# Peptides against a protein of PDB entry 4Z5W: the designs that were tried, part 176

Target 1, 305 residues: chain A of PDB entry 4Z5W
Amino acid sequence: IPDVFLELNKLWYFSAQSNLFNGEMPRSLSNSRSISLLSLRNNTLSGQIYLNCSAMTNLTSLDLASNSFSGSIPSNLPNCLRLKTINFAKIKFIAQIPESFKNFQSLTSLSFSNSSIQNISSALEILQHCQNLKTLVLTLNFQKEELPSVPSLQFKNLKVLIIASCQLRGTVPQWLSNSPSLQLLDLSWNQLSGTIPPWLGSLNSLFYLDLSNNTFIGEIPHSLTSLQSLVSKENAVEEPSPDFPFFKKKNTNAGGLQYNQPSSFPPMIDLSYNSLNGSIWPEFGDLRQLHVLNLKNNNLSGNIP

## One batch from the design tools (peptide; made by RFdiffusion4, then SolubleMPNN)

Design b2_p24_8_s4 (from b2_p24_8, 12 letters changed)
Fold by OpenDDE base, seed 5:
Structure b2_p24_8_s4 (fold): chain B 305 residues (1-305), chain A 24 residues (1-24)
Amino acid sequence: as target 1 above (305 residues)
Amino acid sequence: SDEEYLKLIEENEKNGTNYITTFE
């Protein structure tokens, strides 16, 4: 990418995603006072990520995902006082989340999906201080770590939490009950154990629950038949979506389906590939908004209602 | 294996994907 952005003093939106750009991000781009939305996703950009946050006062969205950047996560990003959305998916940092992110009050949406992030305990302890954080994607990190169950963790405004495919150990953490506005929870493809907690059914905005491919035992909590978002349409809050897409993969061989917003996901309960026992509750019939109920590959018995 | 599947996800999805892993 040429170093010409100093001359582009009115440039508000720069999207150069899904190209073949290589080398480092131009210094003039890292100092742009005008840019609000920057997307360089899916290129071969390299070097250290550096943004001059004192210059980039209009930056609201940053998508650098699927690049060959190296080094540390930029600790100065919280100084970008208007920065709301960050997509750092598939950047192999091999790092912890910077302590400075405790001060990241503008942050609303963060993805580190498949970014070799380490220390989930530190990550969650830091990110809980992001009071405006609504979307958090941490899939394909923290390999074989333990999901912290510290009750003091609090994500007050969390709407979307995705921590899939981490081989995480532990249980469904009680601190998730401190997120009453949670709409989407994906903890699939971990090594989570114990029972599915009944308090999940108290998350009145939860319309998408994926706990598949874990080691959960016991009965399906009856409280899941009372998920208000799945009983009635009234709780479908259209919330501002992150400026990064989500991808749902249906099978191992297919490409991911792109979803621009979490609200576009079909209402779903997926508890498949666990060790759950007991019966299917007839009261699942009350979930009139439910599109997908996946209970396959469990130890369930009795009659299908 | 789950590890082999994770590698397949890493290798095949070149796009900057925020994965929601619903395995049908």
Scores: peptide ipSAE 0.103, ipTM 0.730, DockQ to the pose 0.166; fails the geometry check
Fold by OpenDDE base, seed 3:
Structure b2_p24_8_s4 (fold): chain B 305 residues (1-305), chain A 24 residues (1-24)
Amino acid sequence: as target 1 above (305 residues)
Amino acid sequence: SDEEYLKLIEENEKNGTNYITTFE
């Protein structure tokens, strides 16, 4: 990418996704005062990510996903006072989240999906201080780590939490009960164990629950039949609109379906591929908004209601 | 295997994807 952005003093949106751009990010781009939305996703950009936050006073959204960037996560990003959305998916950092992110009050949506992030305990301890954090994607990180269950963790405004395919150990963390605005929870494809906690049914905004492909045991908590968002339409929860797409992959060989908004996901409870036992509650019939109930590959018994 | 599945995820993931991993 040429170093010509100094002349583009009115450039507010730059999208150069899915090209063949290589080399480093231009210094003039990293110093742009006008740019609000920057997307360089799916290129071959390299070097360290550096943004001059004192110059980039209008930066609100940053998508650098699927590039060949290296080095540390830029610790100065919290100084970008208007920066709300960050997509760093598939950037192989091999790093921990910087301690400076405790001060990232503008942050609303963060993805580190498949970014070789380490130390989930530190990551969650840091990110809990982001008071405006609504969307957090940490899929394909933290290999074989333990999902922290520390009750002091608080994500009060969290709406979307995706920590799938990490081979995480532990249980469904009780600190999630402190996230009453949670709409989407994906903890699939881990090594989570124990029982599914009944307090999940108290998350009145939860319309998408994926706990599939874990080692959960015991009965399905009856409280899941009382998920208010799935009983009635009236909870028009403000849609979290992260400026980065989500992808749902149905088959290993299929391209992921792009979803621009979490609200575009069908209301779902997926508990498949566990060791759950007991009966299917007939009161799942009360979940009139539910589109997908997946209970396959469990040890369930009794009558299908 | 879970490992083959993870590799197939990693290899096919060219598109910068924030995965919600509902694999059928």
Scores: peptide ipSAE 0.250, ipTM 0.794, DockQ to the pose 0.165; fails the geometry check
Fold by OpenDDE base, seed 2:
Structure b2_p24_8_s4 (fold): chain B 305 residues (1-305), chain A 24 residues (1-24)
Amino acid sequence: as target 1 above (305 residues)
Amino acid sequence: SDEEYLKLIEENEKNGTNYITTFE
């Protein structure tokens, strides 16, 4: 990418995703006063990520995902006082989240999906201080770590939590009960154990639940049949989506379907590939908004309602 | 296996970021 952005003093949106750009991010781009939205996703950009937050006073969205950046996570990003959304997916940092992110009050949406992030305990302890954090994606990190269940963890404004495919150990963490606005929870493809907690059914905005491919035991909580978002349409709060897309893969051989908004996901309960027992509750018939109920590959018995 | 799953994710992830992993 050429180093010409100093002359582009009116440039508000720069989108150059899915190209063949290589080398480092231009210094003039890292110092742009005008840019609000920056997307360089899916290129071959390299070097260390550096942004001059004192210059980039209009920066609101940053998508650098699927690049060959190296080095540390930029610890100065909290100084970008308007920066709301960060997509750092598929950047191999091999790092922990910086302690400076405790001060990241502008942050609303963060993805580190497949970014070789380490220490989930430290990550969650830091990120809980981001009071405006609504979307958190940490998929494909923290390999074989333990999902912390520390009751002091609080994500009060969390709407979307995705921590899939980490081989995480532990249980469904009680601190998620402190996130009453949670709409989407994906903890699939881990090594989570214990029972599915009944308090999940108290998350009245939860319309998408994926706990598939774990080691959960016991009965399906009857409280899941009373999820208000799946009973009635009235609670469909159109919340501001992150500026980065999500991808849902249907089949192992298919490309991921792009979803620009979490609200575009079909309402779903997936508890498949566990060790759940007992019956399917007839009251699942009350979930009039539910599109997908996946209970396959469990130890369930009795009648299908 | 978990490793095959991770590879399948990584290979199909070439074009995608932020996977919601519902494998049928």
Scores: peptide ipSAE 0.089, ipTM 0.721, DockQ to the pose 0.168; fails the geometry check
Fold by OpenDDE base, seed 4:
Structure b2_p24_8_s4 (fold): chain B 305 residues (1-305), chain A 24 residues (1-24)
Amino acid sequence: as target 1 above (305 residues)
Amino acid sequence: SDEEYLKLIEENEKNGTNYITTFE
């Protein structure tokens, strides 16, 4: 990418995704006063990520995903006072989330999917201070760590939490009950154990629940049959989506479906591939908005209602 | 295996996409 962005003093949106750009990010780009949305996703950019937040006063969205950047997560990003959305998926950081992110009040959406992030306890302890954080994607990190269950963790405004495929140990964390606006929870493909907690059914905005491929035991909580978002349509709060896409893959052989908005996900309860027992509650029939109920590969018994 | 699954996810994630891994 040429170092010409000083001349582009009116450039508000720069999208150069899915190209063959290599080398480092141009210094003029890292100092752009005009850029609000920056996407360089799916290139071969390298070096350390550096943004001059004192210069980049208009930066609201940053997508650097799927690049060959190295080094630490830029600790100065919280100084980008308008920065809301960060997509750092598939950047091999091999790092912890910087302590400076405690001050990241502008942050609304963060993805570190498959970014070699370490120390989930520190990550969640830091990120809980991001009062405007609504979307958090941490899939394919924290391999074999323990999902912290510390009740003091509080994500008050969290709407989307995805921490899949981490081989995480522990239980469904009680601190999630402090997120009453949670709409989407994916904790699939972990080593989570214990029972599915009944308080999940109190999350009135929860329309997408994936707890598949874990080691959950006991009965399906009856409270899941009363999820208000799945009973009635009226509770779908349209909120601004993160500036990064989501992908849902139904089958190993199918192409991933791109979803631009979490609200576009089909309402789902997936509890498949666990050790759940007992009956399927007939009251699942009350979930008129439910599109997918996946209970396969459990120890369930009785009649199918 | 969980490893084969992880590899399959990693390979399919070519586009830097935030995968919601609902494997039906």
Scores: peptide ipSAE 0.070, ipTM 0.721, DockQ to the pose 0.157; fails the geometry check

## One batch from the design tools (peptide; made by RFdiffusion4, then SolubleMPNN)

Design b2_p25_1_s1 (from b2_p25_1, 10 letters changed)
Fold by OpenDDE base, seed 4:
Structure b2_p25_1_s1 (fold): chain B 305 residues (1-305), chain A 25 residues (1-25)
Amino acid sequence: as target 1 above (305 residues)
Amino acid sequence: MKIELSDEDPFFITSFDPSDFVVPK
C-alpha cells in the first residue's frame, strides 16, 4: 500500500480488503486523523501492527484479519478513544491479551479468532473490564486450556460470545449467568464436561446456543424449552452488529457461510455430539421461533416428540 | 422447528473466511 494517506485529509473510510497488498502498513495510514473505518482484511500485510492513537482520533473500526502481521498485540489500542470494533482474526500473535485492554472502554466488538492467543484466564480477566464489550470472538485459541469458572467474571453487556474449537476443558462457566443480554453462545468443539446448566434457560435473549462437539453428560435441561427469545419474536432486539462478518465452517465444505450480523444466524439449539441422555422434551415444540434443534449423536432415548 | 438427528457436518463460528481451514477431528 503506498504511503500517500497524509494527503487524504478527508478519508473517512478505507476498505482495501481481499486484495494482494503486501509489506507493512504505511505510516501515513497509521497516523491518519480523518480515518474512521479501516479494513485491510484478507491481504498479505506483514510486520508489526502499529497505530498512532494520538493521531487517529476518528478511528472507530479496525479490520486487519487474515494478514501476515507478526509481533505483539498493540498495547496502545485502548488509547484510540473512539475505537469500537477490532478484527484481528487469523493474525498469528502467539501472545496474551495486553493488560492495557482493561482500560478499553470504547471497545464493543473484538475478534482474535485463530490468532494464537494464549491464557484464556488472563484474557477473560482483562476483557471483563471492557464495559461496552458486546461481541467477543476467541475461536481457535487457548489450545487445551481450562475455561475459567470464576464466578466473579462479569460481562454485563455481552451479546455474542464465541469460544469454539479451542479444545477447552472445564464446565459451562457460571459467570455466563452474569450476561443476561447474551444472544449468541458458541462453545462448540471443545472438551467441556459436566452437565448443561439449567440457568442457560434463563438467558431470555439467547436465540443461538451451540454446545456441540463436547463431552457433556446428563439430561438436556428442561429450562431450554422456555427460552423466551425462541418462544416469541418480541425479544429479538436488533442490536448494532460488529463491522466484521462472521463465518460458519462445515467440516466437509471448504467454503464458510458468511453472516454479516448475528441476527442472520437461524435461531438454533445445537447439543449434538455429546453424551447427553434421557428424553427429548416435548416442550421444545413451544419454541415457535426455533429453526434448528440438533440433538444428534448423543445417548438420548424414548420417543421423538 | 427442524429437528436434526442426521449426520450433518458440525459447525463453529469464526470471524475469518474458513475456506482454507480444516476442522480438527
Scores: peptide ipSAE 0.288, ipTM 0.771, DockQ to the pose 0.696
Fold by OpenDDE base, seed 1:
Structure b2_p25_1_s1 (fold): chain B 305 residues (1-305), chain A 25 residues (1-25)
Amino acid sequence: as target 1 above (305 residues)
Amino acid sequence: MKIELSDEDPFFITSFDPSDFVVPK
């Protein structure tokens, strides 16, 4: 990308996604006072990510995903006082979340999906201080770590939590009960164990639950048959979506299905590929808004309702 | 409601295009 952005003093939106741009991010772009939305995803940009937050006073959204950036996560990003959305997916950091992110009050949506992030305990301890954090995507990080169950963890405003494919150990953490506005939970493709906790059925906004491909045991909590968002449409508050898309991988050879907003996901309960036992509750029939109930590859018995 | 008991391919949600990604078994 040419270093010409000094002359573009009225540039509010720059999207150069899905190109063949290489080299470093232009210094003039890293110092742009006018830019609000910056998307450079799916390029071959390299070097250290550096943003002059004192200059970039209008920056609200940053998508640098799927680039060849290296080094540390920029610890100064919390100084970008209007920065709400960050997509750093598929950037190989090999790092922990910076402690400075405790002060990241403007942050509403964060993705580090497949970014070689380490220390989930520290990451969650830090990010719980982001009071405006609504969307958190941490898929393909924290390999073989333990998902912390510390009851003091609190994500009050969390709507979307995705921590899939981390090989995480532990149980469904009790601190998630402190997120009553949770709409989408994906903890699939981990090594989570124990029982599925009944309090998950108290998450009245939860329309998408993926606990598939874990080691859960015991019965399916009957409380899942009373998920209010799946009984009626009346409470589906469409919240502001992050400025980055979501992708669902369907198979090894197909492209990812793109979802521009969390509400575009079909209402789903996926408990497949566990060690769950007991019966399928007939009261799943009360979930009139439920599109997909996946219970395959368990130890379930009795009649299919 | 669709009860899916069929062999659907494993899926999870990301914020990048997983077209080139191999799902760990």
Scores: peptide ipSAE 0.266, ipTM 0.769, DockQ to the pose 0.683
Fold by OpenDDE base, seed 2:
Structure b2_p25_1_s1 (fold): chain B 305 residues (1-305), chain A 25 residues (1-25)
Amino acid sequence: as target 1 above (305 residues)
Amino acid sequence: MKIELSDEDPFFITSFDPSDFVVPK
C-alpha cells in the first residue's frame, strides 16, 4: 500500500479487503486524523502493528484480520479514545492480552479468533474492566487451558460470547450468570465437562446456544424450555452489531457462511456430541421462535416429542 | 422447529473466513 494518506484529509472510510497487499502498513495511514473506519482484512501485510492514537482521533473501527502481522499486540490501543471495534483474527501474536486493555473503555467488540492468544484467565480478568464490551470472540486460542470459573468475573454488558475450538477444560462458568443481556453463547468444540447449569434458562435474551462437541453429562435442564427469547419475538433488542462479520463453516469442504450481524443467526440450541442422558422435554414445542434443535450423538432416551 | 439430526458436523463461529481452515479431527 503506498504511503500517500497524509494528503487525504477527508478520508473517513478506507476498505482494501481481500487484495494482494504486502509489506508494512503505511505510516501515513497510522497517523491519519480523518479516518474512522479502517479495514485491511485478508491481505499479506506484515511487520509490527503500530497506530499513533494521538493522531488517529477519529478511529472507531479497525479490521486487520487475516494478515501476516507479527510481534506484540499494540498496548497503546486504549489511547484511541473512540476505538470501538477491533478484529485481529488470524494474526499470529503468540502473546497474552496487554494489561493496558483494562483501561479500554471505548471497546465494544473484540475478536482475537485464531490469533495464538495465551492465558485465558488473564485475558478474561483484563477484559472484564471494559465496561462497554458487548461482543467477544476468542475462538481457536488458549489450547488445552482451563476455562476460569471465578465468580468475581463480571461482563455485565456482554451480548455475544464465542470461545469455541480451544480444547478448554472445566465447566460452564457461573460468572456468565452475571451477563443477563447475553444473546449468543458459543462454547462448542471444547473439553468442557459437568452438567449444563439450569441458570442458563434464566438468560431471557439468549436465542443462540452452542454447547456441542464437549463432554457434558446429566439431563438437559428443563429451564431451557422457558427461554423467553425463543418463546416470543417481543424481546429481540437489535443491538448495534460489530463492524466485523462472523463466519460459520458448514461442512468440512464448504466455504464459511458469512453473517454480518449476530441477529442473522437462526435461533438455535445445539447440545449435540455430548454425553447427555434422560428425555427430550415435550415443552421444547413451546419454543415457537426456535429454528434448530440439535441433540444428536448423546445418550438421550424416550420418545421424540 | 427443525430437529437437525443430520450428519453435518456443527462448526463453530469465527471472525475470519474459514475457507482454508481444516477443523482438527
Scores: peptide ipSAE 0.285, ipTM 0.775, DockQ to the pose 0.668
Fold by OpenDDE base, seed 3:
Structure b2_p25_1_s1 (fold): chain B 305 residues (1-305), chain A 25 residues (1-25)
Amino acid sequence: as target 1 above (305 residues)
Amino acid sequence: MKIELSDEDPFFITSFDPSDFVVPK
């Protein structure tokens, strides 16, 4: 990308996604006072990510996903006082989340999906201080680490939590009970064990639950039949979605399905590929908004209701 | 309610296109 952005004093939105741009991010772009939305997703950009947050006073959204950037996560990003959304998916940092992110009060949506992030304990301890954090995507990181169960962790405003395909050990963390606004939870493709906790059914906004491909045992909590968001339509809070899309891969399709908003996901309970036993509760029939109930590849018995 | 016992293993959610991603077996 040429270093010509100094003259573009009115550039509010720059999208150059899905091109063949290589080299470093131009310094004039990293110093743009006018830019609000920056997307360079799916290129071959390289070098270190540097943003002059003192100059970039209008920056609200940053998508650098699927690039060849290297080095550390830029610790100065919390100084970008209007920066709400960050997508750093598929950037191989091989790093921990910077301690400076404790001060990232503008942050609403963060993705590090497949970014070689390490130390999930430190990551969650840091990110819990982001009071405005609503969307957190940490899929394909933290390989074989333990998911912290520390009850003191608090994500009060969290709406979307995705920590899939990390081979994480541990149990469903009780600190999630402190996230009453949680709408979407994906902990699939881990090595999580124990029972599915009954308090998950108290998450009245939870419309999408994926616990598939784990090692859960015991019965399905009856409280899941009482998920209020799946009983009635009234709780579909149209909240501002993150500026980055979500993708769900299907085994059969070469391409991922793109979802521009969390609300575009079909209401789902997926508990498939576990070691769950007992019966299927007939009260799942009360979940009038539920589109998909996936219970395959378990040890369930009795009648299908 | 579709009880889709479909063999389509839905993969995990990401914020990148997983087209080129091979899920570790």
Scores: peptide ipSAE 0.281, ipTM 0.772, DockQ to the pose 0.662

Design b2_p25_1_s2 (from b2_p25_1, 11 letters changed)
Fold by OpenDDE base, seed 4:
Structure b2_p25_1_s2 (fold): chain B 305 residues (1-305), chain A 25 residues (1-25)
Amino acid sequence: as target 1 above (305 residues)
Amino acid sequence: MTIELSEEDPFFLTAFDPSDFVVPK
């Protein structure tokens, strides 16, 4: 990418995604005063990520995903006072979340999916201080770590939590009960154990629940039949859509299904590939908004209602 | 309610194009 952005004093939006750009990010781009949305996703950009937050006063969205950047996560990003959305998916940092992110009050949406992030305990302890954090995607990190169950963790404004395919150990963390606005939870493809907690059914905004491919035991909580978002249409809580897309990875499909908004996901309960027992509750019939109920590959018995 | 006991392949959500990613068994 040429170093010509100093002359582009009216550049508000720069999208150069899915190209063949290589080398470092231009210094003039890292100093742009006008840019609000920067997307360089799916290139071959390299070097260390540096943004001059004192210059980049209009930066609201940053998508650098699927690049060959190296080094540390930029600790100065909290100084970008308008920066709301960050997508650093598929950047191999081999790092922990910077302590400076405790001060990241502008942050609303964060993705580190497949970014070689380590220490989930530290990451969650830091990110809980981001009071405006609504979307958190941490899929394919924290390999074989333990999902912290510390009740003191508080994500009060969290709407979307995705921590899939981490081989995480532990149980469904009780601190999620402190997130009453949670709409989407994906903890699939982990090594989570214990029972599915009944308090999940108290998350009145939860329309998408994926707990598939874990080691959960016991009965399906009857409280899941009372998920208010799945009973009635009226609770379509306006979702803050992050400026980055989501992808549904299927095992057979080479291409992931792209979803631009979490609200585009079908209302779903997936509990498949566990060790759940007991009956299927007939009251699942009350979930009139539910599109997908997947209970495959469990130890369930009785009649299908 | 279509209880699609969907034979759909196991899936998970990401924030990157997983086209080149193989789910670990």
Scores: peptide ipSAE 0.253, ipTM 0.762, DockQ to the pose 0.758
Fold by OpenDDE base, seed 3:
Structure b2_p25_1_s2 (fold): chain B 305 residues (1-305), chain A 25 residues (1-25)
Amino acid sequence: as target 1 above (305 residues)
Amino acid sequence: MTIELSEEDPFFLTAFDPSDFVVPK
């Protein structure tokens, strides 16, 4: 990308995604006072990520996903006082979340999906201080770590949590009960164990639950049949609209289905590929908004209602 | 309510295009 952005003093949106751009990010772009939305996703950009937050006073959204950037996560990003959305998916940092992110009050949506992030305990301890954090995507990180169950963790405004395919150990963390605005939870493709906790049914905004491909045991908690968002339409929960898309990865080499908004996901409960036992509750019939109930590959018995 | 007992391939959510990603077996 040429270093010509100094002359583009009215540039508010720059999207150059899905091109063949290589080399480093232009210094003039990293110092742009006018830019609000920056997307360079799906290129071959390299070097360190550097943004002059004192100059980039209008920066609200940053998508650098699927690039060949290296080095540390830029610890100065919290100084970008208007920066709300960050997509760093598929950037191989091999790093921990910077401690400076405790001060990231503008942050609303963060993705580090497949970014070689380490230390989930430190990451969650840091990110809980982001009071405006609504969307957190951490899929394909933290290989074989333990999902922290520390009850003191608080994500009060969290709406979307995705920590799939990490081979995480542990249980469904009780600190999620402190997230009453949670709409979407994906903890699939881990090594999570224990029982599915009944308090999940108290998350009145939860319309999408994926706990599939784990080692959960015991009965399906009856409280899941009373998920208010799946009983009635009346909870028009404000849709978290991150400026980055989501993708449904299938096990096949088929391209991922792109979802631009979390609301575009069908209302779902997926508990498949576990060791759950007992009966299917007939009261799942009360979940009038539920599109998909997936209970396959469990040890369930009795009648299908 | 579709009780899909269908063999839909297991999936998970990401925030990148997973086209080139092989899910570990």
Scores: peptide ipSAE 0.271, ipTM 0.777, DockQ to the pose 0.698
Fold by OpenDDE base, seed 5:
Structure b2_p25_1_s2 (fold): chain B 305 residues (1-305), chain A 25 residues (1-25)
Amino acid sequence: as target 1 above (305 residues)
Amino acid sequence: MTIELSEEDPFFLTAFDPSDFVVPK
């Protein structure tokens, strides 16, 4: 990318995603006062990510995903006082989340999917201080770590939490009950154990629950038949989506399905590929908004209602 | 309510471009 952005003093939006750009990000771009949305996703950009947050006072969205950037996560990003959305998916940092992110009050949506992030305990301890954080995607990180169950963790405004395919150990953490506005939870493809907690059914906005491919035991909590978002349409709050898309990754090497917003996901309960026992509750029939109920590959018995 | 015991392969959600999935030929 040429270093010409100093002359582009009115540039508000720059999208150069899905190209063949290589080398470092231009210094003039890292100092742009006018830019609000920067997307360089799916290129071969390299070097250290550097943004002059004192210059980039209008930056609201940053998508650098699927690039060959190296080094540390930029600790100065919280100084970008208007920065709301960050997509750093597939950037191989091999790092922890910076402590400075405790001060990241503008942050609403964060993705580190497949970014070799380490120390989930530190990551969640830091990110809980982001009071405006609504979307958190941490899929394909923290390999074989333990999902912290510390009850003091609090994500007050969390709407979307995705921590799939981490081989995480532990249980469904009680601190998720501190997120009453949670709409989407994906903890699939981990090594989570114990029982599915009944308090999940108290998450009245939860329309998408994926706990598949874990080691959960016991009965399906009857409280899941009372998920209000799946009983009635009234709780479908169209919240502002992150500026980055979501993808449903199938195990088949086929391209993932793209979803531009969480509201585009079918209402779903997926508990498949566990060790759950007991019966299927007939009261799942009350979940009139439910599109997908996946209970396959469990130890369930009795009649299908 | 379609209890789709979906024959679909297990999936999970992520936030990266699927174009990076080399579809094995």
Scores: peptide ipSAE 0.260, ipTM 0.760, DockQ to the pose 0.481
Fold by OpenDDE base, seed 2:
Structure b2_p25_1_s2 (fold): chain B 305 residues (1-305), chain A 25 residues (1-25)
Amino acid sequence: as target 1 above (305 residues)
Amino acid sequence: MTIELSEEDPFFLTAFDPSDFVVPK
């Protein structure tokens, strides 16, 4: 990318995703006073990520995902006082979340999917201080770590939590009960154990639940048949989506299905590939908004309702 | 409501294009 952005003093949006750009991010771009949305996703950009937050006073969205950047996570990003959305997916950092992110009050949406992030305990302890954090995507990190169940963890404004395919150990963490606005939870493809907690059915905005491909035991909580968002349409709050897309990875499909908004996901409960027992509750029939109920590959018995 | 008891491929959510990612079996 050429180093010409100093002259582009009216540039508000720069989108150059899915190109063949290589080398470092231009210094003039890292110092742009006008830019609000920066997307360089799916290129071959390299070097260390550096942003001059004192210059980039209008920066609201940053998508650098699927690039060959190296080095540390930029610890100065909290100084970008308007920065809301960060997508650092598929950047191999081999790092922990910086302690400076405790001060990241502008942050609303964060993705580190497949970024070689380490220490999930430290990551969650830091990110809980981001009071405006609504979307957190940490898929394909923290390999074989333990998902912390620290009761003091609080994500009060969390709407979307995705921590899939980490081989995480532990249980469904009780601190998620402190997120009453949670709409989407994906903890699939882990090594989570214990029972599915009944308090999940108290998350009245939860319309998408994926706990598939774990080691959960016991019965399906009857409280899941009373999820208000799946009973009626009245609670479909269109919340501001992150500026980055989501992808549903399937095994047979080389490409993921792209979803631009969490609200574009079909309402779903997936509990497949566990060790759940007991019956399928007939009251799942009351979930008039539920599109997909996946209970396959469990130890369930009785009648299908 | 679709009760999927069928072998739909296991999936998970990401925030990157998983086109080059092979899910471990």
Scores: peptide ipSAE 0.237, ipTM 0.765, DockQ to the pose 0.680

